# Designs tried in a protein design run: peptides against a protein of PDB entry 7UQJ. Part 250

Target 1, 160 residues: chain A of PDB entry 7UQJ
Amino acid sequence: PELYQNFNITPPRGVLFHGPPGTGKTLMARALAASCSSDERKITFFMRKGADILSKWVGEAERQLRLLFEEAKKHQPSIIFFDEIDGLAPVRSSKQEQIHASIVSTLLALMDGMDNRGQVIVIGATNRPDAVDPALRRPGRFDREFYFPLPDVKARFKIL

## One batch from the design tools (peptide; made by RFdiffusion4, then SolubleMPNN)

Design b2_p24_3_s2 (from b2_p24_3, 16 letters changed)
Fold by OpenDDE base, seed 1:
Parts: C-alpha cells; sequence; structure tokens
Structure b2_p24_3_s2 (fold): chain B 160 residues (1-160), chain C 160 residues (1-160), chain D 160 residues (1-160), chain A 24 residues (1-24)
C-alpha cells in the first residue's frame, strides 16, 4: 500500500510473486494482508492453492473462482492469494488444454472484471513464472511481478 | 549459526517451523542456509516436499530419505528442509497407516541416528504442527518449534 | 505499496525494522528493493550502516546524509536503508551528545523535508528500537515499525 | 510509478518480514 501511494502509482489488480521455492512469497502475501488490517480496517485474506483448485474442485473450479472473487469483493478490503498459481494457470499445453483453458479464461475474466475502485488485490505466487499463462501477466491482471531472490548470504545474514 | 553461537545454545538436531501458510517458513529455512554459508564455509541446502516424498517415491520413500540424510552428511555442513512435513509424517491414522508408519519410522531412525557432532540440521515446515506425528516432536528430533505468526497488522502494513 | 493506494492510506516516509540480530531485517530491505524493481521501473537501493556514517565520515556525516537523500531523490524511485540505525541515531545521552545530536537533527530535517510526492522510502533497521531517538519514531518519519521476532531458539537452530 | 513503488515496498516489506522470520 505505502509504496504505491508514495510513488503515485495506480495499484495493479494483480501481483505475481515469483522466485525459488521458499523465498517467502507466501509469507509476504500474508504479511501484506495483516499490514493492511488496521484495528479500524481489517483486510480479509483469502488463500487458495492452485493445485487444490484443480484437484478438489473437479468441474467446479470456475464456479469456485467466481465465488472466491465475489466473496473477496463482499469482504472488501480483501486479498486473494493464489499459492502455486502455475498449478492453476499453466501455460497452455495440448492435452489438458480444455479444462485448464476454461479455468484460466475464468480467472482472466474475473481479473478483467474487477472494478478499478475495488479494494481487492490478487496475489499469485509461483516458483515458475514462465509456467504461468502469459495472458495472466498482461496489464490489468498480474501486470506486476516480484522476484523473490534467494537472499544472498548477505541478505540471509541480516535474516539470521 | 549466529544465533546459537551468540546465545551459547546447543543446536537442536531438528527444528519445526509452524504457522499459517505463507508465514515464510520456507524462506526462513533458505535464508538460514545462506547465512550459514560464509565465503569460507558454504552450507549445502537440501529441500524436499513431504507430499513429493510420498507421491514421487512410492515404495522408495524410505530409501530416498536414507539417501537424503547420507548426502546431507556427506556435504556437511548441511540443512535438510522438509516443506509441508505434515504430508510426510502425518499423525498415525488407520487406512494409510502402514506406508506412512514406515516412512515416519525411517525418518525417526534417521534423526535419532544423527551424530551430535554432525553438522546436519533438519528443518520441517508445516502449517499444521498438530498434524505432525508427535514422535517427531520429541527430544533429539524436531524438539525445537518456531511459530511463524502472521506478522501483525503493524508488521504487515509496513509491508503493504 | 499497492495496499496503501488500494486502501487510500498515505504511505509513511520511514519504516523501522526492529528485532533481535539475525531476524532478517536487512534481507527484507534488500528483497523489497529487488521486488520493487520491475523491468520497466528499477528502484535504486542505497544502503548505509549507522556506525559507518559516524566512523567513516567524521565531521561529514551530516553532509553525507544530505548527499544520500539528494542522490536518492535524483534516482527515484529509491530506497534508503540504514542498517544498525541505532548507531546513527542513538537516544540522546550526555557525553557524545553534540555530534550525535547534529546527525540526528540532520536526519530528522531530511525526513521532514521529503516531499510527500517523492518516491524515496527510508528503512531503518535496528536490534534496539528503544535505543533509537524517539524523535525519529514520530509521524512523517519512522512512523511505521516492524517487529522481526526471533524465531525461538528452536527455529533458529534449524536455520543455523 | 506509485504502484511499482508500492509493489517494491511490499516486496521489501515481505523481504523484511521474511528476514525477520529468518532471524527468529
Amino acid sequence: as target 1 above (160 residues)
Amino acid sequence: as target 1 above (160 residues)
Amino acid sequence: as target 1 above (160 residues)
Amino acid sequence: KEEERKRKELEEERARKLEKRLEE
């Protein structure tokens, strides 16, 4: 929140967190949710795992995505965090194409349909940004990408 | 490294990271590995996902755990990080009992078999510490537990 | 950043990271700097150590602080990270009072003089937030504080 | 500019929280 206001940048609707596994992408998303919650204005944090949306909701993934975005909109201000989003929205590959294409298409439509004035932020986390459908990485979607480097020894020493 | 030396605390063989998903457990483990890596003394970081050990190594999970611990011992100083360790070592429940019991038993034996003088640290990360077999949480195993709280609203707001 | 715009929160000019040594304060500052750098808009990251400003710049610390803030303003968007800021801005104590008072006064003036529209963020990291001059912790300065808890001794050894 | 700054602050703050968690 603070950086976008300080820099007069219009906040993207979606942010892609990428970097090696365990670079704190998910922590950052949770930390974000809590920081936005003042005592006066709590943020509702929705977390889904990409693979869980595909596996637990066979044939309902699109409906569950719609419900998730509606619930997030209802509980504004909200954060939707997709962990392992490359599992939800893989680059289009031939054989599983139809089911994945429908889910990705639904997610695209939901992100495009977000009101610019809405207080819903979408965070996608992946270890493989190149495995995420490029359509999700376009303006108005996950148009902002955060690299979570492996903290260098220097960065880790400040952690330790 | 620094904390244990700075505080004159004997390092546990195993540490359990627990807390809500995306509280940076995995990043912490990675950052720790890099901070222990001085230019003079690099730490070898082994990462496995609990569910991957069960699913990818059907019938070989025990062997792969043994190989992992041997490789970690060979590449001392080393960190073994088990992400989602509750997937590897669930609390004993009836139906999957035998396969899970063997894997857990193997992990217990490997942790018990670690020489006190060895420079191998095991990190287990879970969102559900109570879903981890209590036998793993005993002294000489994951006898150290770190709660990764959701960073407070105060800590999160400065992130956002 | 995003959350402040989405939630209409004015971003603080300064953020204080505090917590025990090796809680990842400095890594976080670096990771933040890296994450803010998109391919389209790189953030310039300035890092200074509080003790280095005092020791390396004897009699020039104020000038070097001014130059640092000017350079950060010139290279917007920018992050100024002060590691060990308690070394730069100690609570006023009698004997070293005059030199430290001038440096703190300069830092206060520089933080107060930052245009709200400027794209410069200041991060101070300390192990001793109570050793930081309270004047720096007021609104418009380091008015946001992040606690970096020690992961329990248990968590740190799995890290170390 | 501001979005990217906020994004960067968010990434930094995440990095800080992550560092904090690593220092724990």
Scores: peptide ipSAE 0.000, ipTM 0.238, DockQ to the pose 0.042; fails the geometry check

Design b2_p24_3_s3 (from b2_p24_3, 13 letters changed)
Fold by OpenDDE base, seed 1:
Formats: C-alpha cells, sequence, structure tokens
Structure b2_p24_3_s3 (fold): chain B 160 residues (1-160), chain C 160 residues (1-160), chain D 160 residues (1-160), chain A 24 residues (1-24)
C-alpha cells in the first residue's frame, strides 16, 4: 500500500506470488505487510489458505470471501494474502467444477469490485501458477505475477 | 555446511526452524542450502513434507526415511529439509500412536546414526514446535531451534 | 547471535552482505535481527550508515565507532548493521586516505577486540564489495560474505 | 551452465526482492 502510494502508483488489485515451495512467497507477503505498516499507519494483514476456505466452508465459501473482503475494506490499508491460492481457485476441472466455479466467480467479482482508491492489496501465493484459473490472472485481478525462484548456490555464497 | 566448516564447527545433526506460517522457514532452509553450495561444492537439497511421507507411504514411511538419509549421505554435502515436520513426527497421541511411534523411532535412529563427520544437515520446519515429539528436540537431533517471528510492526521496527 | 550460539559456532565477527541496490541486504539483516529476537531474548539492532559516520562525525568517527561497539556489547545479544559500509571503509585512496585509514583501523581493532564469547554480530551491507577495504574482509572480521543479486527486470516487473 | 546461471540469476533476483520487500 505505502509502497505504491510512495510511488504514486495505483496498487494492483492482485499480485500473484508464484514459485517452488519454500521460496518465501508468504514471507514476502508478510514482509510487505509489515513494511507498509508504520506506527501511524498500521496495515491489516489477512491470511487465508485456499484449501481451508474450501474445506471449512463448503457452501459458505462465497460468503466467507465476501466477509473477508469487507473486513479488509473496513481495516484499510490492508493486505489479503491467499496462501495456496491454487487450492481456492483451481483451473476448471469437470468433477469439482460447480463449487469451484461459484467460488472463483465470487473472488473475481470481489476483485473487480475493489475501488481503485481502496488500499486493499490481494496477494495470492501458489507453487503452481498454471493451476490457478486464468480468469484470476487477467487485468484488474492478479494482473501482476512474481516468480519466486529457488535460492541457488551462488545466491547462497552471496547470502553466507 | 560451509558455514560450519568455515568455522571448523561440527554442523548440528538437526536444526528446527519454527515460527508462524509464512515467516520464511523454507526460504531460509533453501537459502542455507544454496549458500553452502559453490560451483566447486554443490550441496544437494532434499525436501520432504511431513504429511506427504505419512500419506503417500503408510507402512513404508520408515523405509522412505532410510532411503532419504542414505541418498543424502550419498550426495554429501547435503541438507534434508522436512517441511511441516510436526506432520511427520507429531507428539505421541493415543489414536494414531503406533504408526507415528515407528516413524519417529526411525527418524531418531537415523539422526543418531549420522556420523558427526557427515556433511548432512537436517532442517525441520514447523509452525508448532510443541507439536513435534520432544525426543526429536533432544541433543544430537534437532538440538538447535530457530524462531522465525512474524514480521510485525515490532519486528519491522527491528527490521527497519 | 543466537543462530551461532544455538549452533555452538563462534559467530563471525562480521558478515558482509553485498549485491546491487535494493537487493534486500538491509532487510535480511533486520530479518535476522528480528528472527534472533524472542520474547525472552531480545536482540538489540544497531543500524548505522557508513557515510553518516563520516559526514556527521568528522574527527569523532573513531569515538562514535567505539561507543557503538560498547553499546552493542552492553546490549548483548546485538547486531551492528552498517548500511553502505563501503562509505565507512572505502578502499584506501590517496586523498581521503588519512581520515579513512584511521576509521578503518579503528573498525578493524574493534572487530579484532570482540571476545569470541560476545554475542555481537557485525553485518556490513554494500553494493560494492570491491570498494570495501580488503583488511575488513579478512578472517576474524567480515570473513563471511553474502551476495544479494539483482532482481531481474522480469521479476521486478513481476513484483512491481 | 546457462540454466544454472539463469537459475542463479533468478535466485539472486528473488533474494533481492525479498530483501527489498522486507526493508520497506
Amino acid sequence: as target 1 above (160 residues)
Amino acid sequence: as target 1 above (160 residues)
Amino acid sequence: as target 1 above (160 residues)
Amino acid sequence: EEEKREQERLNEERAEKLAKALEE
């Protein structure tokens, strides 16, 4: 939030962090949340796991998403972090398609309905960007994508 | 590995990374794996999820652990990273006790059997250190613990 | 500090974080400070900019360095982070050489004088490791170096 | 070698971004 304000840039509605497991996607999201939070201006960080929304709230997932976005809007500036977002909005596959389609449609509508003046950033983290519904990766949604590569040997000689 | 070699210190057999979700435990483990690897001396990084060993290999988990440690020993210097290690070696609870007890006993034996001259480091990551069997947290096993705090405002004041 | 103590490793007197601007050297230093600080054991994080020590304290820089190391020793476990350390300890060049030579000599003596039982880590961050006096990069000083590589334009386009 | 260099570069890039994001 402050990052983009400090740059006079409209924050993306959604940012997709993608890369192998244990590459610091969630850490980065939390660090960004922490980094945008001053003593004067606390950023509220909302974390949800994609699979938890589906497993805990079968039939209420749409309502839980709405409540999450409302809470985030109420506590602006805020970050909504979806860990394992591929679990929340998988690529449309025939067998689980209806439940996922409704949830995805709700998430799309919520992201589309975010006023550009709102200080709500949505961060999705996934190990499988291609397992995320392409509709979420379009402009006005998760339209910015961040690859989190494996820390290699040289970056490590560089970090030790 | 190289960190400890450069200091002429016997690497701990096991290191426990603990802290809230998305605090960079896995990133740090991978960064620690990448830092000890030079162009001359590649570190082999083995990653396993605790729950995957239990779910994929019910009844074969002990063998899979043995194979993992043998492979790590073969590819020295190496890091074995157990993500969600509390899922691999939960605190002994009455209902799933026998399978977990065998797996924990195998992991203990493998960690105890690591020759101190071996360049194998075991890193366990958990969000719940108290959910890890205390036997794994004893000297000669995961005898070193690293807390990964949430980047909060205070950690941001510490990080800023 | 705790990292190395938990490892029964003599903490390096100094760690050099190097890499292009905006590579998260300062962030990592602060994250390390935060991560080593538990509720039970707070790490004191001291941050100084290399150029600030020179510019603000012309003729007092040696004293300010001594005071900084004394304060860090008093508040153990502690991290001293020198941001832009190349500004504090430039490679010896003829015209600014005397003032820099005295400051570098003081910093060397302070790093050499750290008791190996002391829980003070010195982290230097630079964008130009080759601009740091080689005497600081010797064993017992900044004897560990960490390169922080550039976020490529594509991953910067991905994060921005 | 090129894939390794590219992976190193990408890792580098990520460490830098992580670090930058935690500094801010």
Scores: peptide ipSAE 0.000, ipTM 0.320, DockQ to the pose 0.101; fails the geometry check
Fold by OpenDDE base, seed 4:
Structure b2_p24_3_s3 (fold): chain B 160 residues (1-160), chain C 160 residues (1-160), chain D 160 residues (1-160), chain A 24 residues (1-24)
Amino acid sequence: as target 1 above (160 residues)
Amino acid sequence: as target 1 above (160 residues)
Amino acid sequence: as target 1 above (160 residues)
Amino acid sequence: EEEKREQERLNEERAEKLAKALEE
């Protein structure tokens, strides 16, 4: 956050956290949300899991995404965190591909519809950045990416 | 393993990490694995996801669990990490309850069958400790629990 | 970075990451650097280790710090990450205390000399925040602190 | 298992490449 202010950089609408599982992507997103909250300015943190968007919201996923973005806008400043966002990826069944395509299309439209002046940040986390729809990784969407490396063996020895 | 060897503490057979999503449970399990590895003594880290045990191993989940424990024993010292271990929980359908009961029964038997002299630690992570089968939380299984709190608002305000 | 821009928060000149080893401090700093870089705007990431500043730069550490800050300023927007910044702390020998005092004094002066409009962020990471010179933790320097908890003491006492 | 090890190796290589790219 502070880096971008100093840099007079227009904040990206979306940030993609990627790296091996257990590298702290979800923890980081929560830490960012937490750190941006002050006593004067609480940031509303919304969390969804990519697999839950497909499984829990079958037939309503698009509506739930719209409601999520509306609620995030209503409770500005806000963070929307999508954990395992690659879980929106198509499963090989044609029916799941169609459901996926509709949900992803809705998410694309919602991210494109965010006003650049809006106080809503979207964070996506994935272990498989290449499994995230390339359309989500374009400018105005998840246009900034954070790689979470495995703690290197040398960093491992420093972790204990 | 090394921590317990250094302290002459009999390692627990199983450790349950519980707390809200994104509190660093998976990161901690990896950090523990990394930290217990030295140049002289590499710890083998096995990771499985509870939902994958149900979905990917339908009809072979019990066998895959047995193979996992055998492999962990073969590659001692070892950590077996079960992420989202509550994903082994029964879904409301009677058929899923039976599948779950067999898988959980197998996991119970495997944890009970671990020799106290074995250098295998099992770590389970969940966001819903109350959704983990109480039998898994008994002595000789996941008999030690770690709560991962949300970083407190005050700790949060210090992070940003 | 992005969160602070959206929040119109004046970025601190320095951020201290503190917490036990292996809590992801270095990972977080790298992730922040990576996220702040876009295809259009690369952030230059400088990394130094506190122990290396003492050991590799004996007699030139002050000069190397000055050069580092000059280079960071030249390659704006920039992040300077000091890993193990407490490694600048005096070792018990009087000669090391004098060397440390000079190096820390130089770092203080460099941080104080950063224009608030500069696009340079300094991140320090330590496992021992109390071993970091209190002068470095004052406003205009490392005036924001991020605690990377271990999974709580109650969690830790339940793992051990 | 080999695919997982290969994926871990590929992830380590990517991590090293990214670490190098952040040092350059």
Scores: peptide ipSAE 0.000, ipTM 0.296, DockQ to the pose 0.045
Fold by OpenDDE base, seed 5:
Structure b2_p24_3_s3 (fold): chain B 160 residues (1-160), chain C 160 residues (1-160), chain D 160 residues (1-160), chain A 24 residues (1-24)
Amino acid sequence: as target 1 above (160 residues)
Amino acid sequence: as target 1 above (160 residues)
Amino acid sequence: as target 1 above (160 residues)
Amino acid sequence: EEEKREQERLNEERAEKLAKALEE
């Protein structure tokens, strides 16, 4: 999108927002979405929660991811925000690991299949960047990471 | 805290942050906690999730709430932040309603038992303010509400 | 600061946050300041209100701006946040226009004098981007603009 | 709608005052 045009930066396919809970990852993603659309160019913001992908979309998670990316492409410029993307991480059951591996594989394929010319940005938010599959953190996927620190008391004190 | 002195506002015992998911409720609560802490006066920030009170503290939720308020009083000035406070809302089972009613009753009693002179502020965050028990929204409890609107789509041009 | 390093983005000299009141411009600026500070690198956040520059700093506004930028440079990495930067805009009196023109000229010179390698970011917030002097909105100044819309219910629905 | 706008304005004024209390 115009983000990266205005920044003269090649848009990453994906951006990882990571940091402690309640550090504003989701707010920033929404504010980013709300700051990339003009009166002339409305950005469509799609939000999904990683835990919902596993729990609500049981057996259709892959299809729902495909539909999400198609809808995002149809409504470009768009942002897809995955909140708690580490929640795609399997609960320790081998069957859930297989389902997780398939969902992650689908997400990888969808991110790889995004034409870099597409006005679709994917933002993942996590409290546990190390719990995000390293395959998602590779170039052409979530290749840019933004740390949302706990606004440290001392830096906050100067922000005060 | 100095927050309410600077506002010339009597500190509420409780503040309800409500609005759509990812509108910065938790960020604001953390920013508040950080803002109220000086080099001279560190504010202790306690975060709990409403769903965790029901799921992780099964059978001890009331005791854990009491301990939380005691710890907050011990470490005053303090902020207790309940994220997803509507997640204390029962899932529709009658047994879960009884457990919920007891937990909510305990939270009511703890908020009522806070001396207004105590440097303990309770912040509740919810995506569903109407799902929060009206008893929690009464004077002396969450008597102040802050709506966190979605940063809307229109002029999203340049943060991205 | 680390924001732009983490983004691999050359920090703009200035960023304009614009949008209706209550859209989280000030919150975002604070969240940005808080998010850019690490345990290793505390960001200093300086907030000033445009109306205060004219009203509180009558006759010294230019000097106070210089001191602010010097202090920000001394405490880099730093963020200077001008809330209501359109409030530097004169009320319609010719004498206030002259004072405004001098203050704006000083701000322009200070923004132009920032070495782009300096870890000082200027954020201006306004409810009236069209009331901001076009000279401030040029490259090397507030060359990046972020609108914070009122969450129009329809666009909230696309962000949801 | 007006009550929502007034509550938004009150929330803004509170957010500004909060931001101002985030200055001291």
Scores: peptide ipSAE 0.006, ipTM 0.374, DockQ to the pose 0.069; fails the geometry check

Design b2_p24_3_s3 (from b2_p24_3, 13 letters changed)
Fold by OpenDDE base, seed 3:
Structure b2_p24_3_s3 (fold): chain B 160 residues (1-160), chain C 160 residues (1-160), chain D 160 residues (1-160), chain A 24 residues (1-24)
Amino acid sequence: as target 1 above (160 residues)
Amino acid sequence: as target 1 above (160 residues)
Amino acid sequence: as target 1 above (160 residues)
Amino acid sequence: EEEKREQERLNEERAEKLAKALEE
């Protein structure tokens, strides 16, 4: 948090962590949440998986997203971490169009509705940034993107 | 950096990253260094290990700390990262009292001597925050602390 | 073990994580340990620092390595993580030749003595892969290497 | 390069299957 003040960088509403699986995206998000919490000012870390929001909340995913953002706002400063956000926010032209389109539109609206003064940071993690709806990657949303390279492509494959 | 701006928190001169080994403290410090550097404004990242400063510079540790802070000031904006700071700055009551006490006193003085307008951030990482001299954890020094939990078993599964 | 079977990858006896400090080597090793542990099948994670084995066990480092490998074998499936393995196994021509040579030879023998059917994975992390004895990097030992690049300066900038 | 991408995709699918199997 204070590191951003020192560097006069406009706080992103959303940050996209992208890169191959196991490159530490989820871990970085947790480490950020932890590193933003002091003893005086704990950052509340909300974690959701994109696939879980789709699968567990068929027909209520939009409501769960709203509740998540409300709770994150209530518990400011907070981080909302969407792991596997490509599962939550696939490109609108995907075969599961109707359910995904509504969820994506809700997430867009929630990100657009965040005050820039709000102490809520949204982190999306994906292995497939191309599978994320481009509307989410626009300014005021996931307008910062971080590539987590595979530790050399050989590195990932040899860990597994 | 931006996370601290959002929180309107007085930029700490020092940040203590603490948590079990391999929770990403060093990675976070590097990620912070990197995220604070734009193409226009690169952040210089200085890294030292607490144990290395103690072991490699027996009798010169204080001088090496001074040189490090001078070089960090010269290359502003900068991050000084002390990995394993508990090795550099153990509690003064430890059996190796004489060497450690001088190093700790020097580090305290260097942190106290930083201008609040200075673009030098000091990050200490430790697995044992209780082993760090409490004087280093006071306001104006490592006055912000960040707990890196073990990625909960669930968080570990979500990285792979 | 099952991870390697599932990927049709010959399970390495040893994996070398190399790259600049704070690229997430230790974190990846812990993430792997955690992701390989289900509720039914917990992976036991053994962590040692190369420098600690050398410094704390002067004259018993070889015995401590043997005990570590025995305990890892007893608690299969297991990961042995050597953080800063360049501190444990420097190139044999270093000024501290006698102590290091015996430790390296013991580690070589322990890695060679692992059954390929054993559910023990050894991960070495280093910032200086060139400082690691080349004998450790041969087939049947740390025969898989993983470069942890610095999060590209660009990846850093977009987190902040 | 294509073989490397295909192997990358296959390993991603395997990692995803593993992640799912670890969540069950």
Scores: peptide ipSAE 0.000, ipTM 0.332, DockQ to the pose 0.036; fails the geometry check

Design b2_p24_3_s4 (from b2_p24_3, 15 letters changed)
Fold by OpenDDE base, seed 1:
Structure b2_p24_3_s4 (fold): chain B 160 residues (1-160), chain C 160 residues (1-160), chain D 160 residues (1-160), chain A 24 residues (1-24)
Amino acid sequence: as target 1 above (160 residues)
Amino acid sequence: as target 1 above (160 residues)
Amino acid sequence: as target 1 above (160 residues)
Amino acid sequence: EKEEEERKKLEEERAEKLEKALEE
């Protein structure tokens, strides 16, 4: 929330961090959360792993997502970070079980139901952006994408 | 500690992490510090934000820098991490107030006064390497620079 | 390379980065690799995800590990980074399938077979150090462990 | 090629904006 307010940038509801494994997506999300937290204004950072929401909460994943978004709204300014979001929201066209489709639909609805005035930012991290449901990548959801290049490119990245 | 010994690379007194905001510079510095600490040999990590040294210690910034370097030397092996070092050490050619010039001169003197045999490493992180006084980027100071590319470039980094 | 030389610490063959998800482990390993690479001396960085070695190379995981270590030795100085190493080398005491036990045994043998004079460092990252086979955490393997605290703790980490 | 270069430029510009957004 704060990072975006300072810049007069309308915070996207969701930011997708994508790139090869271990490029720092998860790390960046956490560093962002930490960097947005001051002594005066702590940002509440919620982290979930996509696959864990599916596996630990078999049959309650949707409820847990709803509770997570409600809690984030209650504790705003907040960041919700989904690590390995491709594990939570696989592409709908994959013959993956009805359970995934329902969770994806719930996450879409939660993203759509977020008030843009709310100080809640959602960050999704994935190694496989193409394995994430394209519906999540639409405006008002994960409408900003940040690629996380491999370290070899990071080392060669002259930030010009 | 160990990564550097294997490679026969003489450790610089200072390493500049530069790159876009949110590229993981601060996080990397912290993780390096953590990674250098074992149960047997804890590395003491000192973190300061450049702007905080200026703002919180108006008139004492130089003294605080001296104390920081003394404390780091006392608690060696140590890492001093300056986050947003461009806030501490702006380019001298900018008509910025005499206060900045004095702080820069103090930091230069502290960097120069470090014994290369001392187990104190200084890491500076900036989003704007060109906003850092070039005198800090000279040999014996921040003489190694590591670019932290944006995530998009980080995925392309095959560190080969 | 340089951080470790300053500390007169004999580099272990393996370093375990552990800590909560998104604390920077993977990013740190990568930035270490980048930081160790100069224009004169490029460090070759090999990255593998633990679960990917198991899933993509069903029945060839051991061979792929051997090839990885051989390639790292050929391209030394090198870093092999295993992200989510707990996915590759789960604790043997879990009634997990024979395949995991064989891969763990191969990784142990590869770690043991590394010459300490070799310019190959292995970094493992895990969110669950207790889920990594304790045999990998022994001297001559992942004998150094670095905790990556959460950002709130990282902000509070005065690495004293 | 041109679309990839424009996409790259747009990603760089977005990255610079995010960069600026992370500085402030």
Scores: peptide ipSAE 0.000, ipTM 0.200, DockQ to the pose 0.134; fails the geometry check
Fold by OpenDDE base, seed 3:
Structure b2_p24_3_s4 (fold): chain B 160 residues (1-160), chain C 160 residues (1-160), chain D 160 residues (1-160), chain A 24 residues (1-24)
Amino acid sequence: as target 1 above (160 residues)
Amino acid sequence: as target 1 above (160 residues)
Amino acid sequence: as target 1 above (160 residues)
Amino acid sequence: EKEEEERKKLEEERAEKLEKALEE
């Protein structure tokens, strides 16, 4: 409850930060962990890269996701941040390797299994929200989306 | 002197950037190196990840820390940035491996040995300031702390 | 044309983001990809680390650069971001290994071969603009530079 | 020389403003 009250919103199980790379998605995801952290209430921040879960944990990615969610629950209030989540959960295609499909299915199940009263927030960051499996963008999962626009017209003019 | 005058403060030997991941700690540490760098006075920026010092330099981490501080002194004005410093200097526990204890002790000694008139600033970034050895947070070490809050209420409302 | 019109500038072939590490260069490069991406017009963002191109592609780095530029052209509008580009293209010295010289020469040729009417932008990020081969900083290459200063006096005062 | 210094100052100001936009 309290972690979500700090957001003044119905507790999203997951927030999708989308927008092009380095619009501050990773920055914001991490930043959200800070302002919800006080001296009295430290938020545990778990970061995983989508591609790293696939590459580092060949055949164990499902187990690593389970462990991540268990650790997040154990250390609540917590934020799980998946950077480059499109690398973890690409849109299901007929050519999608069975391995990728199983990992996505595990992530779906873990998000569905989250206690809405638990103080665990999942943030997924992607450059391509359309490359994220639509099942992840359903209610009870990444059901809130935040577009990271460019730094305003003013910031563009600063690069110009 | 001049590097510290740019801060309008008693020259901290070390600044602890704390706050959740990607609140911009690494960003700011790196940023501080830029604004103190002019065409006439380039600041040398040394970046090390706490966990990388432990993992890449098994048995040589103390030597690598010494070399880092020597290089920083040689190339002053300089900033030494330890990203994820909680990985380098976890809070001392009865179960702390002797290896980790020795590395922390080396870092303490190096920070204590810094000439207050030298133009070397040490910045440590952590997600968990309580996981950083309290000895590192004492006067003459990381004796200044900067909390990286979330992007303000306004940035939260942009996510909402 | 259209990608460049979104910047209100003469289409730079390349922009050098320079400034100390983590001043947000990687963040901004990635951010620029976002605001130029709409639902109708997705920008493809290619990220490579300079050191990774040297280390991961021993003897194939030139080929990987060619493929990267071909993919960027194929998926235009696109941004190619080289993080730590000083690792890819160090200043030419008499002691520069032939391998490094060949990679730099390939990158120069690829940037020179870019169709100014193509919707491919190259962003290089470095901590040391003086460590980047001056040939890369010439017109038609990284001919625009963007310094990433420290967070302003205000951000310093938050650290003080 | 002066034009290069002004260009560098403008590049610095542009950068500060970009960094602020990334921190906000």
Scores: peptide ipSAE 0.000, ipTM 0.187, DockQ to the pose 0.030; fails the geometry check
Fold by OpenDDE base, seed 4:
Structure b2_p24_3_s4 (fold): chain B 160 residues (1-160), chain C 160 residues (1-160), chain D 160 residues (1-160), chain A 24 residues (1-24)
Amino acid sequence: as target 1 above (160 residues)
Amino acid sequence: as target 1 above (160 residues)
Amino acid sequence: as target 1 above (160 residues)
Amino acid sequence: EKEEEERKKLEEERAEKLEKALEE
């Protein structure tokens, strides 16, 4: 019996990787994609940065997110990795707050619209989990969180 | 005896970590610092982002770089890690080109001014090694390069 | 169909994570544990360091290993992560060689005694795969190995 | 659960302190 079959583990829709800069969040997301890819079944890995969604896609961010999720669905099984996902959060300008709210609401809707049977995993990485919109951290979205602590010698990584 | 003297490894003055986003460049730099730190000899780890040097230190970037190198020397053995070091490179504005040239020339001078006997390692990380000023990649600066490939899908993580 | 069910991944009894210090071995083990944990099914994660088994459990290491495996079985599905598993290997004292041989033989027996249907994964991490007792690397034990390169796949880390 | 949350919070606070100490 396969480990994962024995665990009856419904894949999380979304996984939040959080921890200090350079704790390997992005590396882990890629390594998970690679570990899940076999010769028989390649996982398609999509990567976006939160700041790039806000800066490169000004006025089209919502459309680009929709296209990303559609492409991920077409190329399933797939991983969508959002690096620096807290970079979707507004800097304190009223114009950025409105743009942020629209982009975040689109991401929420896309995550909610993922069929529970879909072979698409969404991974978000952040250095500031508390700066991630609490709505993204709810069940059915980024409902699983993995702390990536600093490689501290004495720090008991009790990832309890 | 210096950790590097015991290994008969002349520490590179500068090491360039390059490779696609999320290949673990920052993780590796921290891990090298941690692996070299013992109870008897703690390595001091300094981290700066290339974009932060350009944005946070507007008009004082040269001074802040000097202070960083002085502090690293005071707390030797030490690692100075520049994440996204290509972010020191100008975007095509004449004003940014001048600011960049001044900052880069300061960094070059600081790396050249490091005594070969100094217990200070400089690590630069980039996704775009070709966007790093070629002067930084010369002998006595970032003269050692480590590619950080994507965990290749074909590296069979046969997690059989 | 769950993403993990579709991967037909037979659980390894033991997985050896090997690679240079700070390549994310410990991080990966933890992220695997966490990715496998859901609200419906929590995976119990046990962590031990090889050096701690030798130092903290002097004269009781064999008993502590037995208790660890019993506890992991009681709290299945579970992961037992041995960080720095090569730290079970003796430093060149005749007394440590005997103690090591006894501890390693106990670990071998515990891994051999795991039922193929048990929901217990053992992950060992080391910087020195060749310093891991070859008996631990045989089929049914740490029979799967994942190299955690210094992030450089195709490029020659000639760290000369 | 509460001890786990408190521990996560303490680890996050230590991580933030270390991040700040690396930025200073």
Scores: peptide ipSAE 0.000, ipTM 0.228, DockQ to the pose 0.050

